Peptides against a protein of PDB entry 6UG1. Designs and how they scored, part 138

Target 1, 304 residues: chain A of PDB entry 6UG1
Amino acid sequence: SNEERKRRKYFHMLYLVCLMVHGFIRNEWINSKRLSRKLSNLVPEKVFELLHPQKDEELPLRSTRKLLDGLKKCMELWQKHWKITKKYDNVGLYMRTWKEIEMSANNKRKFKTLKRSDFLRAVSKGHGDPDISVQGFVAMLRACNVNARLIMSCQPPDFTNMKIDTSLNGNNAYKDMVKYPIFWCEVWDKFSKKWITVDPVNLKTIEQVRLHSKLAPKGVACCERNMLRYVIAYDRKYGCRDVTRRYAQWMNSKVRKRRITKDDFGEKWFRKVITALHHRKRTKIDDYEDQYFFQRDESEGIPD
Target 2, 301 residues: chain A of PDB entry 6UG1 as posed
Amino acid sequence: SNEERKRRKYFHMLYLVCLMVHGFIRNEWINSKRLSRKLSNLVPEKVFELLHPQKDEELPLRSTRKLLDGLKKCMELWQKHWKITKKYDNEGLYMRTWKEIEMSANNKRKFKTLKRSDFLRAVSKGHGDPDISVQGFVAMLRACNVNARLIMSCQPPDFTNMKIDTSLNAYKDMVKYPIFWCEVWDKFSKKWITVDPVNLKTIEQVRLHSKLAPKGVACCERNMLRYVIAYDRKYGCRDVTRRYAQWMNSKVRKRRITKDDFGEKWFRKVITALHHRKRTKIDDYEDQYFFRRDESEGIPD

## One batch from the design tools (peptide; made by RFdiffusion4, then SolubleMPNN)

Design b2_p21_3_s3 (from b2_p21_3, 6 letters changed)
Fold by OpenDDE base, seed 3:
Structure b2_p21_3_s3 (fold): chain B 304 residues (1-304), chain A 21 residues (1-21)
Amino acid sequence: as target 1 above (304 residues)
Amino acid sequence: VEEIFEQLLKLYEKYKDFIFN
């Protein structure tokens, strides 16, 4: 019905707000001074020097290569620190079906939300799910004075799906679900004036995204619980930015149709949410990023 | 802006247990 379409759209908006606020709160927890002091001790001086190379005036690419090598070594150090990777409880922050949401509303199972103290302990011990591990990795880079962002791919239920959800089959569905991450890292390269993408936990990859990312879900089964629609960046200064354009090859033709921002009302609403979560002034880094997004929009073209 | 942020936090606190359970 038209009423059910409206209900699903409003529920999608509410769910998206709660996910975006969750990302903001986790980003504040990452900035813990107590955690920072502990995690800085994981990074040897020689690796710290690679993270902070001098500018090569002849070939700035040499400085970028040192930074990339430093980030690779940080991923290796992080793997040594992380002792226990827990499975997600249920589907974690991956996308639920409408049927699962309706059934969960009937089943008053109170899962205890992780407290700040428990999160800081989990990261310090190296025990937790992949999301906690990525968040801890961002904390380690920030402890080394690296301009690292927490990236969150927000997975609200698909308000464009009007089908009666068939039950997703159990065991194989988990492997397909976790094939691509929900959380990752970006690091500012001051030499190339670009963000470097880092997945320290899932794919264990570093990339300089041009047209496509390895982190973008591919295949029907993987996309059932992980649709790239809302990739939100949280920086060390409490900035909040929509960076979906970086990871979406087909933003205008495919991704936009599945976002609340497909219409003017949704665009204005979503901009208000981003603005409310953005607690810093604009910087030259934002100008370089916006220029990159503009070039990506021009290169994709307007869908006919 | 601050008022909207407080409203977002109130919405999160109200619905977090439903969304994360």
Scores: peptide ipSAE 0.572, ipTM 0.948, DockQ to the pose 0.877
Fold by OpenDDE base, seed 4:
Structure b2_p21_3_s3 (fold): chain B 304 residues (1-304), chain A 21 residues (1-21)
Amino acid sequence: as target 1 above (304 residues)
Amino acid sequence: VEEIFEQLLKLYEKYKDFIFN
């Protein structure tokens, strides 16, 4: 019905807000001075120097290569720190079906949201789910004065899915779900004027994304619980930016149709949410990023 | 902007247990 379509759209918006606020709160928690002091001790001086290379005036690419090597070594150090990767409880922050949402509304399970103290302890011990691990990795880079962003792929329920029963029955459902990450890192390369993508936990990869990312879900089974629609970046200065354009090869033709921003009302609403979560002034880094997004929109073209 | 942020926090606090559990 038209009413059920409206209901699912509004519930999607509510769910998206809660996910985006969750990302904001986690981004505040990883700025903890106590955590920063502990995590900085994991990074030896030689690796710190690679994270902060001098500008090579002859070939700026040499400076980028040093930064990339420093980030690779940071991933290795992080793997050594992280002792226990817990499975997600149920589906974690992956996309729920409409049936699962309805069943959860009926089940008044008193689940307790993770407290800040418990999060900081989990990161410090190296014990937790993959999302806590990624968030801790971003905290470690920030502790080394790296301009690292926490990236969150927000997975609200698909308001374009009008099926009544969306039960996902399959023996490999968890494996397919966790194939691609929900959280990752971006690091600002001041030499190339670009963001470097870092997945320290799942794919264990570093990318300089041009047209596509390895972190973008591919295949039907993987996309059931992980649809690339809302990739939100949280920086160390409490900036909040939509960076979906970086990771979406087909933003205009495919991704936009699955976003609340497909219509003017949704675009205006989503812009208000981003603005409310963006607690810093605009910087020249934002200008370079917006220029890159503009070029990506022009290169994709208008969908026929 | 601040008022909207407070509203977003209130929405999160109200629905977090439903969404994250």
Scores: peptide ipSAE 0.568, ipTM 0.947, DockQ to the pose 0.909
Fold by OpenDDE base, seed 1:
Structure b2_p21_3_s3 (fold): chain B 304 residues (1-304), chain A 21 residues (1-21)
Amino acid sequence: as target 1 above (304 residues)
Amino acid sequence: VEEIFEQLLKLYEKYKDFIFN
């Protein structure tokens, strides 16, 4: 019905807000001074120097290569630190079906939301789910004075899906779900004026995204619980930015149709939410990023 | 902006258990 369509749209908006606020809160927690002091000790001086290369005036690309090598070594150090990767409870922050949402509303399962103290302990010990691990990796880079962002792919229920949910049956459902990350890292390259994508936990990859990312879900089974729609970046200064354009090859033709921002009301609403979560002034880094997004929109073209 | 942020926090606190359970 039209009423059910409206209900699903509003519930999607509410769910999206809660996910975006969750990302903001986790981004605040990873700025913990106590955690920073502990995690900085994981990075040897030689690796710290690679993270902070001098500008090579002859070939700036050499400086980027040093940074990339430093980030690779940080991923290796993080793997050594992280002792226990827990499975997600249920589906974690992956996308739920409408049926699962209706069933969960009836079943008041008291899952205890992880407290700040428990999170900081989990990161310090290297024990937790993949999301906690990624968040801890961002904290380690920030502890080394790297301009690292926490990236969150927000997975609200699909308000465009009006079908009755078929049971997602099968042992492979979890493997397909976790094939692509929900959280990752971006690092600012001051030499190339670009964000470097880092997945330290899932794919264990470093990318300089041009047209597409390896982190973008591919295939029907993976996209059932992980739809690239809302990729939100949280920086060390409490900036909040929509960076979906970086990871969406087909933003205009495909991704926009599945976003709340497909209409003017949704766009204005989503802008208000981003603005409310953006607690810093604009910088030249934002200008370079917006220029890159503009060039990506022009290169994709207007969908027919 | 601050008022909207407080409203977002209130919404999160109200619905977090539903979303994360």
Scores: peptide ipSAE 0.575, ipTM 0.948, DockQ to the pose 0.881
Fold by OpenDDE base, seed 5:
Order: structure tokens, then C-alpha cells, then sequence
Structure b2_p21_3_s3 (fold): chain B 304 residues (1-304), chain A 21 residues (1-21)
């Protein structure tokens, strides 16, 4: 019905807000001074120097290569620190079906949301789910004065799916779900004027995204619980930015149709949410990023 | 902007247990 379409749209909006606020709160928690002091001790001086290379005036690419090597070594150090990767409870922050949402509304399970103290302890011990691990990795890079931002692929329920039963069948559902991350890291390269993508936990990859990312879900089964729609970046200064354009090859032709921003009302609403979560002034880094997004929009063209 | 942020926090506090459980 038209009413059910409206209900699913509004529930998608509510769920998206709660996910985006969760990302903001986790981004605040990883700025903990107590955690920062502990995590900085995981990084040897030689690795710190690679994270902060001098500008090579002859070949700026040499400085970028040092930074990339430093980030690789940080991923290796993080793997040594992280002792226990817990499975997600249920689906974690992956996309729920509409049926699962309706069933969860009926089952008043009082699960307790993770407290800040428990999060900080989990990161400090190296015990937690993959999301806590990624968030802790961002905290370690920030403890080393790296301009690292937390990236969250927000997975609200698909308001474009009007099927009554959206139950996902199959024994491999969890493996397909966790094949691609929900959280990752980006690091600012001051030499190339670009963001470097870092997945320290899932794919264990570092990439300089040009046209496509390895972190973008591929295949029907993987996309059932992980649709690339809202990739939100949270920086160390409490900036909040939509960076979906970096990871979406087909932003205009495919991704927009699955976003609340497909219409003017949804776009204006989503801009208000981003603005409310963006607690810093604009910088030259934002200008370089917006220029990159513009070039990516022009290169994709208008969908036929 | 601040008022909207406070409203977003209130919505999060109200629905967090539903979303994260």
C-alpha cells in the first residue's frame, strides 16, 4: 500500500539517524585521552616516523609511499594487539530485513547497549567484534597524530523493498554478510591531497580509491545485508561528511535510487542531519575532497 | 543546528536498544 511505503520510508529515516548518531558517539569515544595514551605505546618510533614523513620536494610520491608503509605496519601491529574477534550478535549493524524488524518489535529483548567504559576496556584489551576493532585502530592512528577518520557504511532497512517476506535463507548468510566491512578507516595524505582507504580488520587492505573500492560489496548474497548507500566519515575534529561518492562507482545510476536523497525532500532532510552532526568549520581538505567528488560525478555522467 | 542535534540525540536514546539489539 501507499501507507506501508510511507511507513517504511519514515522507519528508514529514523534508523538512519540512529546509525549516524551511533557513528558520531563512537567517534567521540575513540578520542579518549586515556585510550590514546595506551594505544600510542603500541607504535614504535620507526613506525611513527613513517606515518609522519618529511615532504620530498623532488618526488612527493616517496612521502606517500612512506605513509603507506607506516599504515601497513600499523595494521600488522594492530593484528598483534587484537586477541579476540567476537562474532556479531545476530546481524550487528548490517541491514535487517523488514520481517526481522517486525519480529524484533514484538520481542522486547532487553539487550544492553555497550557503554563507553566497556568499549574503552574492549579496545584496550583487544577483545571485541570487528567494528570495535576498526574503531580502536582509528583511535591508535589518532594517538599517533595521524589525521584518521572513522568510516561507517550505514545499513538502514531498504525502504525500496516492498516485499512482505524478506527472510534471508541459507547457511552461508553470516559469511556473506561479513565478507565486506561496515566500518573502516580513511587517512589523509597531505602529499597527494587524497584520502587513503584502510580496512585493518576484514579485508586487511590499503587502497587509494580512483574509480572503485575493494570495500564496495559485490554479488547478490553480500548485498542483501550490506548495500553501499550511506558511507559517512567522522573525523578527529567531529566533522561529519557523506563520502558515498568515493566508494560508489554508480552513484547516479544505481545508488541514488536506494537513498532517501532520491527526492528533494529527502535530500534537504539528509543535509540537515549531516549539518547537525558536523561540529567543525570547513577546511582545505574538504575543498580537495569536494573537487574529487565533482570530478567523479562528471566522469560517471548522467544515466541513460 | 544545536536544537536539531539535541533532537537527534533524543531519538537515538529512545531507539538505540531497538537498533543495536
Amino acid sequence: as target 1 above (304 residues)
Amino acid sequence: VEEIFEQLLKLYEKYKDFIFN
Scores: peptide ipSAE 0.573, ipTM 0.948, DockQ to the pose 0.912

Design b2_p21_3_s4 (from b2_p21_3, 6 letters changed)
Fold by OpenDDE base, seed 4:
Structure b2_p21_3_s4 (fold): chain B 304 residues (1-304), chain A 21 residues (1-21)
Amino acid sequence: as target 1 above (304 residues)
Amino acid sequence: MDEIFKELLELYEKYKDFIFN
């Protein structure tokens, strides 16, 4: 019905807000000075120097290569720190079906939201789910004065799915779900004027994304709980930016149709949410990023 | 801007237990 379509759109918007606020709160928690002091001790001086290379005036690419090597070593150090990777409780922050949402509304399960103190302890001990691990990795890079962003792929329920029963019964459902991450890192490369993508936990990869990312979910089974629609970046200065364009090869033709921003109302609403979560002034880094997104939109073209 | 941010926090506090559980 038209009413059910409106209801699903509303719940999608509400869910998206709560996910985006969650990302904001986690981004504040990883800025903890107490956590920063502990995590900086994991990074030896030689690795710190690689994270902060001098500008090579002859070949700026040499400086980028040093930064990439420093980031690789930071991933190795992080793997050594992280002792226990817990499975997600249920589906974690992956996409729920409409049936699961309805059942959860009926089941008043008093699940307790993780407290800041418990999060900081989990990161410090190296014990937690993959999302806590990624968030801790971003905290470690920030502790080393690296301009690292927390990236969150927000997974609100699919308001374009009008099926009544979307039961995902399958033996490999969890494996397919966790194949691609929900959280990752981006690091600013001041030499190339680009963001470097870092997945320290799931795929354990570093990318300089041009047209596509390995972090973008592929295949039907993986996309059931992880649809690339809202990739939100949270920086160390409490900036909030939509960076979906980086990771979406087909933003205009495919991804936009699955976003609230497909219509003018949704675009204006989503812009208000982003603006409310963006607590810093615009910088030249934002100008370079917007120029990159513009070039990506032009290169994709208008869908026929 | 601050008012909308407050509203977003209130929405999160109201629905977090439903969304994350």
Scores: peptide ipSAE 0.629, ipTM 0.957, DockQ to the pose 0.904
Fold by OpenDDE base, seed 3:
Structure b2_p21_3_s4 (fold): chain B 304 residues (1-304), chain A 21 residues (1-21)
Amino acid sequence: as target 1 above (304 residues)
Amino acid sequence: MDEIFKELLELYEKYKDFIFN
């Protein structure tokens, strides 16, 4: 019905706000001074020097290569620190079906939300799910004075799906679900004036995204619980930015149709939410990023 | 700006248990 379409759209908006606020709160927890002091001790001086190379005036690419090598070594150090990777409780922050949401509303199972103290302890011990591990990795890079962002792929229920959800089959569904991450890292390269994408936990990859990312879900089964629609970046200065354009090859033709921002009302609403979560002034880094997004929009073209 | 941010936090606190359970 038209009423059910309105209900699903409203619930999608509410769910998206709660996910975006969750990302903001986790980003504040990552900035813990106590955690920072502990995690800085995981990074040897020689690796710290690679993270902070001098500018090569002849070939700036040499400085970028040193930074990339430093980030690779940080991923290796992080793997040694992380002792226990827990499975997600249920589906974690992956996308739920409408049927699962309706069933969960009837089942008053109070799962206890993780407290700040428990999160800081989990990161410090190297025990937790993949999301906690990525968040801890961002904290370690920030402890080394690296300009690292927490990235969150927000997975609200699909308001464009009007089908009665068939139950997603159990065990194989989990492997397909976790094939691609929900959380990852970006690091600012001051030499190339670009963000470097880092997945330290899932795919264990570093990439300089041009047209496509390895982190973008591929295949029907993987996309059932992980649709790339809202990739939100949280920086060390409490900035909040929509960076979906980086990871979406087909933003205009495919991704936009599944976002609340498909219409002017949704665009204005979503901009208000981003603005409310953005607690810093604009910088030259934002100018370079916006220029990159503009070039990506021009290169994709307007869908006919 | 601060008012909208407060409203977003209130919405999160109200619905977090439903969304994360």
Scores: peptide ipSAE 0.624, ipTM 0.956, DockQ to the pose 0.875
Fold by OpenDDE base, seed 5:
Structure b2_p21_3_s4 (fold): chain B 304 residues (1-304), chain A 21 residues (1-21)
Amino acid sequence: as target 1 above (304 residues)
Amino acid sequence: MDEIFKELLELYEKYKDFIFN
C-alpha cells in the first residue's frame, strides 16, 4: 500500500539517524585521552616516523609511499594487539530485513547497548567484534597524530523493498554478510591531497580509491545485508561528511535510487542531519575532497 | 543547529536498544 511505503520510508529515516548518531558517539569515544596514551605505546618510533614522513621536494610520491608503509606496519601491529574477534550478535549493524524488524518489535529482548567504559576496555584488551576493532585502529592512528577518520557504511532497512517476506535463507548468510566491512578507516595524505582507504580487520587492505573500491560489496548474497548507500566519515575534530561518492562507482545510476536523497525532500532532510552532526568549520581538506567528488560525478555522467 | 543535534540524540537514546539489539 501507499501507507506501508510511507511507513517504511519513515522507519528507514529513523534507523539512519540512529546509525549516524551511533557513528558520531563511537567517534567521540575513540578520542579518549586515556585510550590514546595506551594505544600510542603500540607504535614504535620507526613506524611513527613512517606515518610522519618529511615532504620529498623532488618526488612527493616517496612521502606517500612512506605513509603507506607506515599504515601497513600499523595494521600488522594491530593484528598482534587484537586477541579475540567476537562474532556479531545476530546481524550486528548489517541491514535487517523488514520481517526481522517486525519480529524484533514484538520480542522485547532487553539487550544492553555497549557502554563507553566497556568499549574502552574492549579496545584496550583487544577483545571485541570487528567494528570495535576497526574503531580501536582509528584510535591508535589518532594517538599517533595521524589524521584518521572513522568510516561507517550505514545499513538502514531498504525502504525500496516492498516485499512482505524478506527472510534471508541459507547456511552461508553470515559468511556473505561479513565478507565486506561496515566500518573502516580513511587517512589523509597531505602529499597527494587524497584520502587513503584502510580496512585493517576484514579485507586487511590499503587502497587509494580512483574509480572503485575493494570495500564496495559485490554479488547478490553480499548485498542483501550490505548495500553501499550511506558511507559517512567522522573525523578527529567531530566533522561528519557523506563520502559515498568515493566508494560508489554508479552513484547516479544505481545508488541514488536506494537513498532517501532520491527526492528533494529527502535530500534537504539528509543535509540537515549531516549538518547537525558536523561540529567543525570547513577546511582545505574538504575542498580537495569536494573537488574529487565533483570530478567523479562528471566522469560517471547522467544515466541514460 | 544545536537544537537539531539534541533532537537527534534524543531519538538515538529512545531507539538505540531497538536498533542495536
Scores: peptide ipSAE 0.627, ipTM 0.956, DockQ to the pose 0.910
Fold by OpenDDE base, seed 1:
Structure b2_p21_3_s4 (fold): chain B 304 residues (1-304), chain A 21 residues (1-21)
Amino acid sequence: as target 1 above (304 residues)
Amino acid sequence: MDEIFKELLELYEKYKDFIFN
């Protein structure tokens, strides 16, 4: 019905707000001075120097290569630190079906939301789910004075799906779900004027995204619980930015149709939410990023 | 801006248990 369509759209918006606020809160927690002091000790001086290369005036690409090598070594150090990767409870922050949402509304399961103290302890010990691990990795890079931001792929229920949910029954459902991350890292390369994508936990990859990312979900089974729609970046200065354009090859033709921003009302609403979560002034880094997004929109073209 | 941010936090606090359970 039209009423059910409105209800699903509203619930999608509410769910999206809560996910985006969750990302903001986790981004604040990883700025903990106590955690920073502990995590900086994991990074040897030689690796710190690679993270902070001098500008090579002859070939700036050499400086980027040093940074990339430093980030690779940081991923290796992080894997040594991280002792226990827990499975997600249920589906974690992956996309729920409408049926699962309706059933959960009836079942008041008291899952205790992880407290800040428990999070900081989990990161310090290297014990937790993949999301906590990624968040801790961002904290380690920030502890080394790297301009690292937390990336969150927000997975609100699909308001464009009006079908009755078929049971996602299958032994591989969890493997397909976790094939692609929900959280990852981006690092600012001051030499190339670009963000470097880092997945330290899931795919264990470093990318300089041009047209597509390895982190973008591919295949029907993976996209059931992980749809690339809202990739939100949280920086060390409490900036909040929509960076979906970086990871969406087909932003205009495919991704936009599944976003609340498909209409003017949704675009204005989403802009208000982003603005409310953006607690810093604009910088030249934002200018370079917006220029890159503009070039990506022009290169994709207008969908026919 | 601060008012909207406060409202977003209130919404999160109200619905977090539903979303994360």
Scores: peptide ipSAE 0.621, ipTM 0.955, DockQ to the pose 0.879

Design b2_p21_4_s1 (from b2_p21_4, 10 letters changed)
Fold by OpenDDE base, seed 1:
Structure b2_p21_4_s1 (fold): chain B 304 residues (1-304), chain A 21 residues (1-21)
Amino acid sequence: as target 1 above (304 residues)
Amino acid sequence: MEELLSLFSEEQLKLIEELMK
């Protein structure tokens, strides 16, 4: 019905705001000075120097290569620090079906919220789910004065799916769900004027994304609980930016149709949410990023 | 939804309510 369509759109918006606020809160927690002091001790001086290379005036690419090597070594150090990777409770922050949402409304199950103190302890001990691990990795890079962003792929329920029963089929549903991350890292490369994508936990990869990322979910089974629609970046200065364009190969043709921003009302509303979560002034880094997004939009073209 | 809302303080819930208007 038209009413059910409106209800699903509203629930999608509410869920999206909750996820975006969750990402904001986790971004504040990883800025903890106590955590920063503890995590900086994981990075030896030689690795710190690689993270902060001098500008090579002859070949800026040499400086980028040093940064990439430093980031690789940081991933290795992080794997050594992280002792216990817990499974997600149920589906974690992956996409729920409409049926699962309706069933959860009837079940007053007290979800155990992770408190800030418990989060900081989990990161410090190296015990937690993959999301906590990625968030801790971003905290470690920030402790080394690296301009690292927390990236969150927000997974609200699909308001474009009007099916009543979306039972997910298959024995491997958890493996397919966790195949791609929900959280990852971006690091600013001051030499190339680009963000470097870092997945320290799931795929253990570093990418300089041009047209597509390995972090973008592929295949029907993976996309059931992880649809790339809202990739939000949280920086160390409490900036909040939509960076979906980086990771979406087909932003205009495919991704936009699955976003609340497909219409003017949804675009204005989503801009209001981003603005409310964006607590810093614009910088030249934002100008370079917007220029890159513009070039990506021109290169994709307008879908006929 | 209650599970997701339980993640937030009262101040954060108020912010969510304001963002939904």
Scores: peptide ipSAE 0.265, ipTM 0.883, DockQ to the pose 0.700
Fold by OpenDDE base, seed 3:
Structure b2_p21_4_s1 (fold): chain B 304 residues (1-304), chain A 21 residues (1-21)
Amino acid sequence: as target 1 above (304 residues)
Amino acid sequence: MEELLSLFSEEQLKLIEELMK
C-alpha cells in the first residue's frame, strides 16, 4: 500500500539516523586519551617515521610510498595485537530484512549495549568483533598523530524493496554477509592530497581509490545484507562527511535511486543530519575531497 | 527498532527525535 511505502521510508530514515549517531559515538570513544597512550606503545619509532615521512621535493610519490609502507606495517602490528575476533551476534550492523525488523519488534530481545568502558577494555586487550577491531586500529593511527577517519557503511533496511521478504535461508548467509566490511579506515595523504582507504581486518588491503574500491560489495548474495548507499566518514576533530561517491562507481545511475537523497526533501533532511553531526570548521582537506567528488560525478555523467 | 533505540541515552534519543523532524 501507499501507507506501507511511507512507513518503510520513515523506518529507513530513523534507522539511518541511529546508525549515524552510533558511528559518531564510536568516533568519540576512539579519541580516548587513555586508549591513545596504550596504543601508541604498539608502534615502534621506525614505523612512526614511515607514517611521517619528509616531503620529497623531487618526487612526492616517494613520500606517499613511505606512508603506504608505514600503514602496511601498522596493519601487521595490529594483527599481532588482536587476539580474539568474535563473530557478530546475529547480523551485527549489517542490513536487516523488513520481516526481521517486524519480528524483532515483537521479540523484546535484550540487545547487549556495549558500554564505553567495555569498548576501551576490548580494544586494549585485542578482544572483540571486526567492527571493534577496525575502530581500535583507527585509534592506534590517531595515537601516532596520523589523520585517520573512521568510515561506516550504514545499512538501513531497503525502503525501495516492496517485495514480501522471503527468508534469507542458508548456512552461507553469514559468510556472504561478512565478505565485505561495514567499518574501515581512511588516512589523509598530505603529499598526493588524497584519502587512502585501509581495511585492516576484513580484506587486509590498502587502496588509493580512483574509480572503484575492493570494499564495494559485489554479487547478489553479498548485497542482500551489505548495500553500498551511505558511507560516512568521522574524523579526529568530530567532522562528519558523506564519502559514498568515493566507493560508488555508479552513484548517479544506481546508488542514488536507493538513497533517501533521491528527492529534494530527502536531500535536505540528510544534509540536516550531516550538519548536526559535523562539529568542526571546513578545511583545505575538505576542498580537495569535494573537488575529487565533483570530478568523479562529471566523469560518471548524468544517466540518460 | 526497540533494540536499536536501546543503544542510546535519553539525551541521544531526544537528538534523534529532533533530527527526524
Scores: peptide ipSAE 0.255, ipTM 0.882, DockQ to the pose 0.657
Fold by OpenDDE base, seed 2:
Structure b2_p21_4_s1 (fold): chain B 304 residues (1-304), chain A 21 residues (1-21)
Amino acid sequence: as target 1 above (304 residues)
Amino acid sequence: MEELLSLFSEEQLKLIEELMK
């Protein structure tokens, strides 16, 4: 019905705001000075020097290569620090079906809210789910004065799915779900004027995204609980930016149709949400990023 | 819904309510 369509759209919006606020709160927690002091001790001086290379005036690419090597070594150090990767309880922050949402509304499951103190302890001990591990990795890079962003792929329920029964049946449902991450890292390369994508936990990869990312979910089974549509970046200065364009190969043709921003009302509303979560002034880094997004929109063209 | 809302303080819930208007 038209009423059910409106209800699902509203619930999608509410769920999206809650996810975006969750990402914001986790970004504040990883800025902990106490955590920063502990995590900086994991990075030896030689690796710190690689993270902060001198500018090569002849070939800036040499400086980028040093930064990439430093980031690789940081991923290795992080794997040594992290002792226990817990499985997600249920589906974690992956996408729920409409049926699961209706069933969960009837079950007053007291979700145990992870307190800030418990989060900081989990990161310090190296015990937690993959999301806590990624968030801790971003904290370690920030402790080394690296301009690292926390990236969150927000997974609200699909308001464009009007099926009544959306139950997902399958023995491999968890493996397919966790094949691609929900949280990852971006690092600013001051030499190339680009963001470097880092997945320290799931795929254990570093990439310089041009047209497509390895972190973009592929295949029907993987996309059931991980639909790339809202990739939000949280920086060390409490900036909040939509970076979906980086990771979406087909933003205009495919991804936009699955976003609340497909219409003018949704675009204005989503802009209001981003603005409310963005607590810093614009910088030249934002100008370079917006220029890159513009070039990506021009290169994709208008869908036929 | 309740599970997701339980993640937030009262102040954070007020912020969510303001963002939904």
Scores: peptide ipSAE 0.143, ipTM 0.837, DockQ to the pose 0.667
Fold by OpenDDE base, seed 5:
Structure b2_p21_4_s1 (fold): chain B 304 residues (1-304), chain A 21 residues (1-21)
Amino acid sequence: as target 1 above (304 residues)
Amino acid sequence: MEELLSLFSEEQLKLIEELMK
């Protein structure tokens, strides 16, 4: 019905706001000065120097290579720090089905909210789920004065799915779900004037995204609970930016159709949400990023 | 929904309500 379409759109919006606010709160928690002091001690001086290479005026690529090597070593150090990776409770922050949402409304399951103190302890001990691990990795890079962003792929329920029963069947459902991350890191490369993508936990990869990312979910089973629609970047200065364009190969042709921003109302509303979560002034880094997104939009073209 | 809303303080819930307007 038209009413059910409106209801699903509303719940999609509400979930999206809640997820984006959750990302903002986690981004604040990883800025903890107490945590920063502990995590900086995990990074040896030689690795710190690689994270902060001198500008090579002859070949800026040499400086980028040092930064990439520093980031690789930081991933290795983080793997040594992280002792226990917990499975997600149920589906974590992956996409719920409409049936699961309806059932959760009936079941007053006390979801045990992780407190800030418990989060900081979990990161400090190296005990937690993959999301806590990624967030802790971003905190470690920030503790080393690296301009690292927390990236969140927000997974609100699919308001374009009008099926009544959206039950997911399959013994491999969890493996397919966790094949791609929900949280990762971006690091600003001041030499190339680009963001470097870092997944320290799931795929354990570093990439300089040009046209496509390895972190973008591929295959039907993986996309059931992880649809690339809203990739939000939270920086150390409480900036909030939509960076979906970086990770979406087919933003205009495919991704836009599954976003609230497909219509003018949804675009205005989503812009309001981003603006409310964006607490810093614009910088030259934002100008370079917007120029990159513009070039990516032009290169994709308008879908026929 | 209730599970997701239980993640937030009253101040955070007010922010969510304002963002939904």
Scores: peptide ipSAE 0.307, ipTM 0.898, DockQ to the pose 0.689

